Peptides against a protein of PDB entry 5HOI. Designs and how they scored, part 335

Target 1, 351 residues: chain A of PDB entry 5HOI
Amino acid sequence: FRYMPFSPAGTPFGFTDRRYLTMNEVGYVSTVKNSEQYSITVSFFDVGRFREYHFEDLFGYDLCFLNEKGTLFGQSKTGQIQYRPHDSIHSNWTKIIPLQAGERITSVAATPVRVIVGTSLGYFRSFNQFGVPFAVEKTSPIVALTAQNYRVFSVHYSQFHGLSYSLSELGTSSKRYYKRECPLPMSLPNINSDMKKDANLDYYNFNPMGIKSLFFSSYGDPCIFGSDNTLLLLSKWRSPEESKWLPILDSNMEIWKMSGGKETTDIHVWPLALAYDTLNCILVKGKHIWPEFPLPLPSEMEIRMPVFVKSKLLEENKAILNKKNEIGADTEAEEGEEDKEIQIPVSMAAE

## One batch from the design tools (peptide; made by RFdiffusion4, then SolubleMPNN)

Design b1_p30_3_s2 (from b1_p30_3, 15 letters changed)
Fold by OpenDDE base, seed 1:
Structure b1_p30_3_s2 (fold): chain B 351 residues (1-351), chain A 30 residues (1-30)
Amino acid sequence: as target 1 above (351 residues)
Amino acid sequence: EEEEEELKKRLEEEEERRAKAKEQLDKILA
């Protein structure tokens, strides 16, 4: 096993001079090798809201995280990180993360308010959006990170315990754990079965954990998409004893259904984000399980799980709250109701 | 009103994205 730099939905170079460093619902970051240099392009799906930009990378950034406010870059070996706001009002900043001998940055994440760096030795480093450090914590080795607002979803790997996950909140004063190094029920890539295709070997060498992406849903639920092409969602994470991973989409089965039951062994789902009840993804047709250049437009796949119950229950709860407010009932809407986890009815979790 | 109009706009933008996504899927599956 070797720790590799991970970025959400990042692609390998393969036999090409170019790859995606990361992609999500906001856009995609590409890098092109030009001799000893790299040209990085930050592209957006909403071309009306954001302007594409590029720059020369002399450091060889191999880690990336894109959000609505900026792009975080990292170099796994040198410990260099750079944050680039999309808005020209805010300055770029660069920092060197101190690394021990053999330590690598394995993942980086950024929100509008936090920057997170995870390492192969399990150093979890937190910063504000300006690169001011908050804390350094020692955890199990970090293999993947994502973040939304103040929340961080981290995936850990131990040779003894396999995959685990943590869910934490990075407040101003302290880190709170909702989940701390709990077992992650994700299948690892099966080297013996999958490596019969050279393309799978290249991907395994790039990403030995097979984590294609991890993100927070639009509802703030941690999601992970593994090598089995199953989307897992962490349900009931606010309730430590009730929290469970839900297999909300088998993307291979969904492609098979959408094809009318044709052989779809050359069609692959590349996950971007989960928005409400739809997986935003790139549909890839070809030998490689990852998107090539040019990037196809995103597709949406409806998830079978009743996340529709979260949107409908939020809309129904908003409509009930609005109706209660119109009826002049002084229902003290406790400020805590917006953060009430919408319970999926047990009846709909069985279809 | 403004929040409802913004919500409506986001729903229309989502429906348009879904329609484009379906058209692309149909092209890939063809």
Scores: peptide ipSAE 0.028, ipTM 0.551, DockQ to the pose 0.162
Fold by OpenDDE base, seed 3:
Structure b1_p30_3_s2 (fold): chain B 351 residues (1-351), chain A 30 residues (1-30)
Amino acid sequence: as target 1 above (351 residues)
Amino acid sequence: EEEEEELKKRLEEEEERRAKAKEQLDKILA
C-alpha cells in the first residue's frame, strides 16, 4: 500500500494529458499537462455567479478543494499549498507545510472560514481562510478530508485496523470531536475481482482506497461514496452512541431500476454532492468509471430518503410557517437555531 | 394567497426539474 494524494471526485490522467483535480456542486477544477508545466482551469456550474479563471501551475498541484469562496491547491511531495479566492478583492496566499522525510500531504480541505491539511503521518493542520495557523494535531494517517463551515470529516487508514473516520468542529479556541477514529464500515476495492478490467487498475493505482468522493450533505451530515457505488450517510452523529452509517443509495441498483432492468455495466455514477433528497452526480457512459473531457452536465439522482424525512421537513416547514403566523402579533423572539437532527429511519434499507 | 402561489410555483419548478433530469437519464440509458 502507498499513500496517494486524494481530492473529492478527482480523476486520474489515464492515457491523457488532462484530469479533474476535484469536482463538487460548485464546479470543477481541471489540469492539463503542457510539457513540464500544468495549466489549471477553475470552472463553475453557476456561470452567472462565478467567472471561470485559469493560471499556469509550475509546481504540479495534485491536491485540490473547491468551495464557494475559493480554491485550495496542494502539492503532496513538496508541502506547498495555495489558496486562490474566486473574487479579486482578496489576495492569493501560498504556504509551505513542513513535511518529514517520506511524509506526504494526502488530502486538503477548505471552507470560507477554515483550511485543513492532512498527511500520511497523521498530522492534522488547521488554518483560517487567510492561512493563519491554529493548531497541529497528530492522528492516525489521514487519507481523505472534507469540510463544511467549521466541521471536518476525516478518513484515516491503519494497516492493522483498516479505515476509520473522525468528525470534528474547529472552533476559535478548541477542536471538538463528535467522532474520533471510529471504524468506517466501507468496503475496500476488491483487487482480485475488479482488476480484470484495465480501467479499474488505473483507477486503483490513482486511488487505492476507492473513495470516489466525500462531502457534507445540505443538512450537514457526513457522506462517503466508495468503490461499491453505495452512498453512505452518517446519521445521529450528535449522539455518539446512536450514530450509524446508513446506505441511502445503491447507485448501481438505482441505474438498473431506471434503465427498466437493462444491462447497465457501462454506466457509472460519479458523485458530486448530496442536496436535500437528490445526489448531484455525473453520469458516465463508457469504459472508464470517471468523467472524461468535456465534462457532461450534472444529473440528479433521487435518493429514497425515508418518507419520514420528507414528512419531517414538511412538518418542520409547516411548524416554521405556523410559528411565523403565531408570532405575527408582538414579540421579536430570538430565533435560537435549534439544530434539530433529522433522524433517518432504518426501515428503508431492507426493500 | 401569494405564499400559496409561490409554493405552487416552486413545486412546478421542482417537477419540471425532475422531468428534465429523468429525460436526460432516459437518453443516457437508451
Scores: peptide ipSAE 0.048, ipTM 0.558, DockQ to the pose 0.194
Fold by OpenDDE base, seed 2:
Structure b1_p30_3_s2 (fold): chain B 351 residues (1-351), chain A 30 residues (1-30)
Amino acid sequence: as target 1 above (351 residues)
Amino acid sequence: EEEEEELKKRLEEEEERRAKAKEQLDKILA
């Protein structure tokens, strides 16, 4: 297939009967093949907040997205999607996405308020958390999606133009674009250099774009982690002319430094999330670049960006907003100030 | 004062979290 199903930090089966459908800061979703059926387990890192659950999958879900409120499943070929809330208050719902001949669902995303489906023909479908449709838009072919609250980060692929990205907000009445099909400065996997190891070929066949994960930071900045093991963050996305991709972490270089300059060719970073100034990740030792079973405990890698100043400035701006609200200043000006991008002073970004 | 103490407490909790994360990472790299 030209377009493979993508889920954030999803792993291939390899030579095993099991894989991770997705993983992030909330938890991990595993599937085990049992004859013609699959057993899916939804596990959480915070076992005090959420209870692990499992169910039998008769459809063979190959797409997944986990959030703090529920899990979205998708079947790339049939167009079936299922949303499963973690709580028992809301019911599970199932829907069939109409697909054209040869069309596949390539990615799905879910927030507490939105469900998004992207396809190999570039159909972008949006729903609320109850599966009520908002809109269908035609874009360039979608290869990856992530979402946070009302914001959607989408990656597109064209044979003529390579990788592009969009950043959009799915309001109640309309979709707003901050970025629309702009060039994505990410390298594709190099078939000739990297495919000398059978394990790299298996991963390439599973994910030919080499996008290990796609997420929003805790500050709502789009992040992408490619096959080069570099974490890219989209800075200044609210200002279309000033927006830049920042290489905030070379994970191979960081592992090399932390090892004391030893060859660490058997240690791999598997990205989960960016929380403040730390990359939450799984460290993988072995031949495969992805985590096996059982899942190792998450690790944190410090990023050198002064994102800590961004938290302090966010809290200061929220405190200023709360003080304005107490003084009875008009609420319409305040939603516009919370959404102001905290400009990190250029002096601190250079250290 | 209370907002500065709460910010300081969150800072100390984040530094302690980072120290634990670094210690775990050092154990994995050892």
Scores: peptide ipSAE 0.040, ipTM 0.553, DockQ to the pose 0.253
Fold by OpenDDE base, seed 4:
Structure b1_p30_3_s2 (fold): chain B 351 residues (1-351), chain A 30 residues (1-30)
Amino acid sequence: as target 1 above (351 residues)
Amino acid sequence: EEEEEELKKRLEEEEERRAKAKEQLDKILA
């Protein structure tokens, strides 16, 4: 097994001089190899909200995480990380993560308030948005990270136990675990079936875990999209005993249905984000399972949430809006009723 | 009133986005 640098929805170079370092609902980060250097471009889907920018990368950043406030870059071998705010108000900062012999940064994540670095030896390093370190924790080897606000979803790999996950909150004083190294019911890429196509071998060499992306939903639920093209959502994570992974979308089956039952073996879903009940994704037509250049426009796939969930979510969102209006701007965000766990009804698993 | 109108506008923008996304999907699948 080889630990590879993971970034959400990152693509391999393949036979090209360019790849996507990461992409999500905010935008996409590309890198182009120019001799001994790289040119990085940070592009956005909302061109009215953000201005595209580029810079020369002399380090060969192979890790990236994009959020609404900035972009985190990392170099898996050297341990260098760089945070670049999208605005010109905040300064860029660079740090070197100390790595042991053979250790790699395997994943990085950034929110407007936290920076997280995970390694092949299972070092979990946390920082604030200015790069001030909080803590170093030793976990099982980290293979993927995502974060939203103070919450971190981490995927771990053990040669003996396979994939596990953790869900944690990085407060000001301490790390809270909602889930700690629990089994992740995601299938690993099947070398024997999938490797019959050269394009799958290139992707497997880039990402041997087959994790195309992981993100938090718009409701703050951990999501993972594996090599089986199934979107898994962690439901009821606030209740550790009730927490379960829900297969909320088989994207291959959904493409097949949307095609009217035609053969869709050349159509692939590349996940970006889960917004409400829609998977934001790139639809890829062709030999490769990942998007090429130029990036196609994002598509949305409706997740068949029961109408009862949509109505309840709309009522809860209205109730949240009404409460935000009653509570004047100066009250510290108490852990208020906004944290109402979206009870996905059991009936979705049976039809 | 203004907040209900903003919420309504965001819902209409989301429905329009979903309609465009579906049209794009239909074009890729054709």
Scores: peptide ipSAE 0.045, ipTM 0.566, DockQ to the pose 0.174

Design b1_p30_3_s3 (from b1_p30_3, 16 letters changed)
Fold by OpenDDE base, seed 2:
Structure b1_p30_3_s3 (fold): chain B 351 residues (1-351), chain A 30 residues (1-30)
Amino acid sequence: as target 1 above (351 residues)
Amino acid sequence: EEEEEELKKKLEKEREKREKAKKQLDEILK
C-alpha cells in the first residue's frame, strides 16, 4: 500500500496537462503543467464575492484546501505548506513541516482560525491561521482531513484495522475528542470488479482509498463520500454511545430515479458540499468519474432528510436568526446554537 | 414578518437552484 496525497474532491491529471487540486462549495483550484512549473488558478462560484487569481507554482503543490478566507497549499514530499488569504489585508505565509525519511504529508485542512497537517506516519500538526504552531500529536496514519471552524474530521488507515475516523475540537488550550480512532464503516474500492475499465485504475492509483470527498455539513455534521457513491453522515456525534453513520444518499440510485429508470452508467456524481437538505455536486457525463475541463456548473441533489429534521432545522435557523438579531454581530453566539444536533430519524434510511 | 420573508427568499432561492439543477440534469440525460 502507498499513501497518496489527498485533497477534497481533487482530480487526477489522467492523460491531460491539467487537474483540480480541490473543489467545494466556495470554488475550485486548478493546476496546469508548464514544463517543470505549474500554473495554479483559484476560482470561485460566487464571482461577486471573490476575484479569481492565479500564480506560478515552482514547488509542485499536490495538496490543497479552499475555505472562505484563504487557500492552503502543500507539497507532500518536501513538507512545504503555503497559506494564501483571499483578501490583500493578510500576507501569504510559507512554512516547512519537518518530515522523517519516507514520511509524507497526506492531507491538509484550513479554516479561518486553524491550519491542520496530517502525515503518513500519523503526525497531526495544528496551527493558527497565521501559521503559529499549537501542538503535534502522534495518531494512526492520516489519509484524509477536513475542518470547519475549530472542528476537525480525520480519517486514518491501518493495514491491520482498515479505516478509522476521529472527530476533534481544537480549542485555544487543548484538543477535545468527540470520537477517537473509531471504525469507519466505508467500503474500500474493489480492485477486481471496478478496475475492468482503465479509467477506474487511473483513479485508484491517484486515490487508493476511494474517498472522493469529505466535508462538514452546513450544520456541522461530518460527511464522507466514498467509491460506492453513497453519502454518509455522522449523526449524534456529541453522544458517543448514540453516534452512528447514516447513508443519507445513494447517488447512483438517485441518478437512476431522475433518469426515469434509464441506464445511467456514464453519469457520475462528484460531491462538493452538503448544504441543508441538498448535496451540492458536479454531474459528470463520460468515461471518467471525475469532472474534466471546463468545470460544469454545480447541481443540487435533494437528500431524503426526514421531515422532522427539516422542521427542527427551520426552528434552529429561526433561533439563530433571532439570536443574531438580539445579539449584535459578535461571533460568540454562533458557537452555542451550532450545538443543536440534527436528529435524523432512523425510519427514512430504509426507503 | 421580515424573518418569514427572508426564510421565504431562502426557500425560493433554494427552489430556483433545484429547478436549475433539474434542468441541467435533463440536459445531461438527453
Scores: peptide ipSAE 0.020, ipTM 0.553, DockQ to the pose 0.218
Fold by OpenDDE base, seed 4:
Structure b1_p30_3_s3 (fold): chain B 351 residues (1-351), chain A 30 residues (1-30)
Amino acid sequence: as target 1 above (351 residues)
Amino acid sequence: EEEEEELKKKLEKEREKREKAKKQLDEILK
């Protein structure tokens, strides 16, 4: 087994000179090989919100995370990371992460307030948005990271225990765990069945875990999209005893239904984000399961969220709006928002 | 009233996105 650099929805080079380093709901980051150099382009889906920019990469960044405020780059072997704000007001910063012999950065994540680095030896490194370090923790080997605000979803791999996950909050003073190295019920790629097609072998060599992407939903729920093309959502994560993974979308089955039951073996879902009750994704037609160049326009697939989640979310949003209106504009009261957990009801997983 | 109108506008924008996405899917599936 080899630890490979993971970025959310990153694509391999394949037989081309170009790939996507990462993509999500904000945009996509591409890199083009030019001899020993790389040209990186940061593109946005909302062209009115941010200006596309490019730069020469002399380091060969193989890790990337895009957020609404900036782009984090990483080099898995050298330990170099760079944060580039989208706004020209804030300066870029570069840092070298100290790596042991044979240690690699396996994943990076960035929010407007946190930077996270995970390694093949299980070093979890946290920083603020300016690259000031908070802590170093040793966990099981990290294979994937995503983050939203102060929350971090990490995927771990052990040769003996398979995949696990952690959900943590990176406060100012301490790290809180909601989940710590709990079993992740995701299927690993089947080398014998799936690798009969050369295109699948290229993808497996790029991403041996088959994790196409992981993200937080618009509601702050951890989501993962594996090689089985099933979107898993972690429900009830604030309630440790009630927390469960919900298969909220079989994307192959949804494509099959949407085609009217036609053969859809050449149509692939490439996940970007989960917004409300829709999976934002790229639909890929062809031999490769990943998008090529140019990037197709994003599509939305409706998830069968239990009807009760829509109603509760509407009630909770009404309750949050009503509370914000009762609290007049002036006081920065850090009232501990009682983190009202959106409980996804159990019943729809059985139909 | 204004909050209900803003919520309606958000729901309408989400509906328009879904309709666009459905059209794109229907074009890819042709």
Scores: peptide ipSAE 0.020, ipTM 0.553, DockQ to the pose 0.194
Fold by OpenDDE base, seed 1:
Structure b1_p30_3_s3 (fold): chain B 351 residues (1-351), chain A 30 residues (1-30)
Amino acid sequence: as target 1 above (351 residues)
Amino acid sequence: EEEEEELKKKLEKEREKREKAKKQLDEILK
């Protein structure tokens, strides 16, 4: 088995000179082959908030993570990483991650406060936003990473145990685990059934795990979008015994419904982010399951959260707002943000 | 009041995005 470099919603080159290194709700990073060099462009969906920029890449970055403050690049083979803030006030920094023989960087993630590097041997390396190292931990082989603030969602692969996941928080002094190498109930791509089309083989060779993307929701829940085009959300992750993966969207079924029951075998969802009750995505029409150039405008797809959860979230948010408005009078109550975990009721996911 | 208006403005901006997304889908499905 070969560990391939993974970036959230990254696309293969296919037969082209260009690909997306990553994309999410902030924007998209493209790379174009130019002889022995690459030209990287960092583009944003909110063109009024951020200025598009480009640079020449002499290293051939094959890993990328985009956030609201900067872009992290990585080279899977050499171990080189570069962080580029979007703001010119902050300096770019470059580091070389020491790799063992045959080790690869498999995934990178960056938040405004943390940089994370995962490897094919399961080395988990953490840094601050300035590249100062915190720790090196040995885990099961890392295949994918995402991060939000101080939280890290990692996907691991073992030949013996299949896919697992961890959810951790990278404080200033220590790493806390909410979940540590727990089984991930995601199906791997079925080589025999789906690979009758050359385009599916190209995608499998690029991404053998079939993880199109992983991200945190706007509520801070880990999300993963696999080869089955189902969006999984980790519910109740603060409660170790109550934690479960919820299939909150079958994107193929949703496209079929939105088409009025027409054949939609040429329409694909490419996931970007989950914002509240909507999947931000690219709708792809064509032979490839991934977006080509130019990138279509993002679309929003409503998730099948039970109407009861939406109403309860609205009631809880109103109750939190009303409590904040009532408490806004007297006491400096310590901001123990009791991040009241969104309890999705089990019963409505079965119909 | 201001936080409720900001939340309302966020919800309205999300509604506009959903309507735009629905129009884009209807164009792709034609």
Scores: peptide ipSAE 0.019, ipTM 0.557, DockQ to the pose 0.204
Fold by OpenDDE base, seed 3:
Structure b1_p30_3_s3 (fold): chain B 351 residues (1-351), chain A 30 residues (1-30)
Amino acid sequence: as target 1 above (351 residues)
Amino acid sequence: EEEEEELKKKLEKEREKREKAKKQLDEILK
């Protein structure tokens, strides 16, 4: 096994001079090899909100994370990271992460308020958006990171214990764990069955965990999309004893249903984000399971949330709003964001 | 009332997107 740099929905070069470093609901970051240099382009799906930009990369950035405020780049071997705001108001900053012999940055994540760096030795480094360090923690080896606001979803790997996950919140003074190195019930790529196709071997060499992407849903739930093409959502994560992974979408089954039961062995889902009850994704047709150039337009796949959950969410949001309006008269009740966790019914995985 | 209308508008916009995605998949599957 070899630790490889991971970025959400990143693609390999394959036989080409270009790849996607990362992609999500905001946009996509591409890199092109130009001899000893790289040209990086940051593109957006909402072209009215953000202007596409490019720059020359002399370092060979192999890690990337895109958010609504900026792009974080990393070089897995040198430990260099760069944050580039999308606006011209804020300055770019660069740092070198100290790495031990054979240590690599394996994943990076950035929110408007936090920057996170994970390594193959399990060093978890946190910074603010300006690159001021908060802490260094030693964990199990980190293989993937994503973050939303102050929350971090991390995936860890041990040769002895397999995959685990952590869910943490990075306050100003302290890190809180909701989940700490708990077993992740995700299947690893099966080398013997899946590697009979050369295209699967190329992808396995790029991403040996088979994690196509990980993200937070629009409701703040951790999501992971593995090599089995199943979208897993962590429900009830605020209640450690009630927390469970829900297989909310089998994308192969959904493509098969949408085809009317035709053979769909050349059609692949490439995950971007989960918004409400829709998986934002790229539909890929061809030999490779990842999108090539040019990038197809994003598609949406419905996760079959029972209509009953939407009605309950509507009623609960109404009840929260009515309570906020009633309490808004007298007491400065602390804005504890009562982040109501969406209870996805187990029956959704069977339809 | 306004927030319920805004949430209804979000749900309707999501339905339109799902129908568009289904059409796009149907085109890829041809």
Scores: peptide ipSAE 0.020, ipTM 0.567, DockQ to the pose 0.286

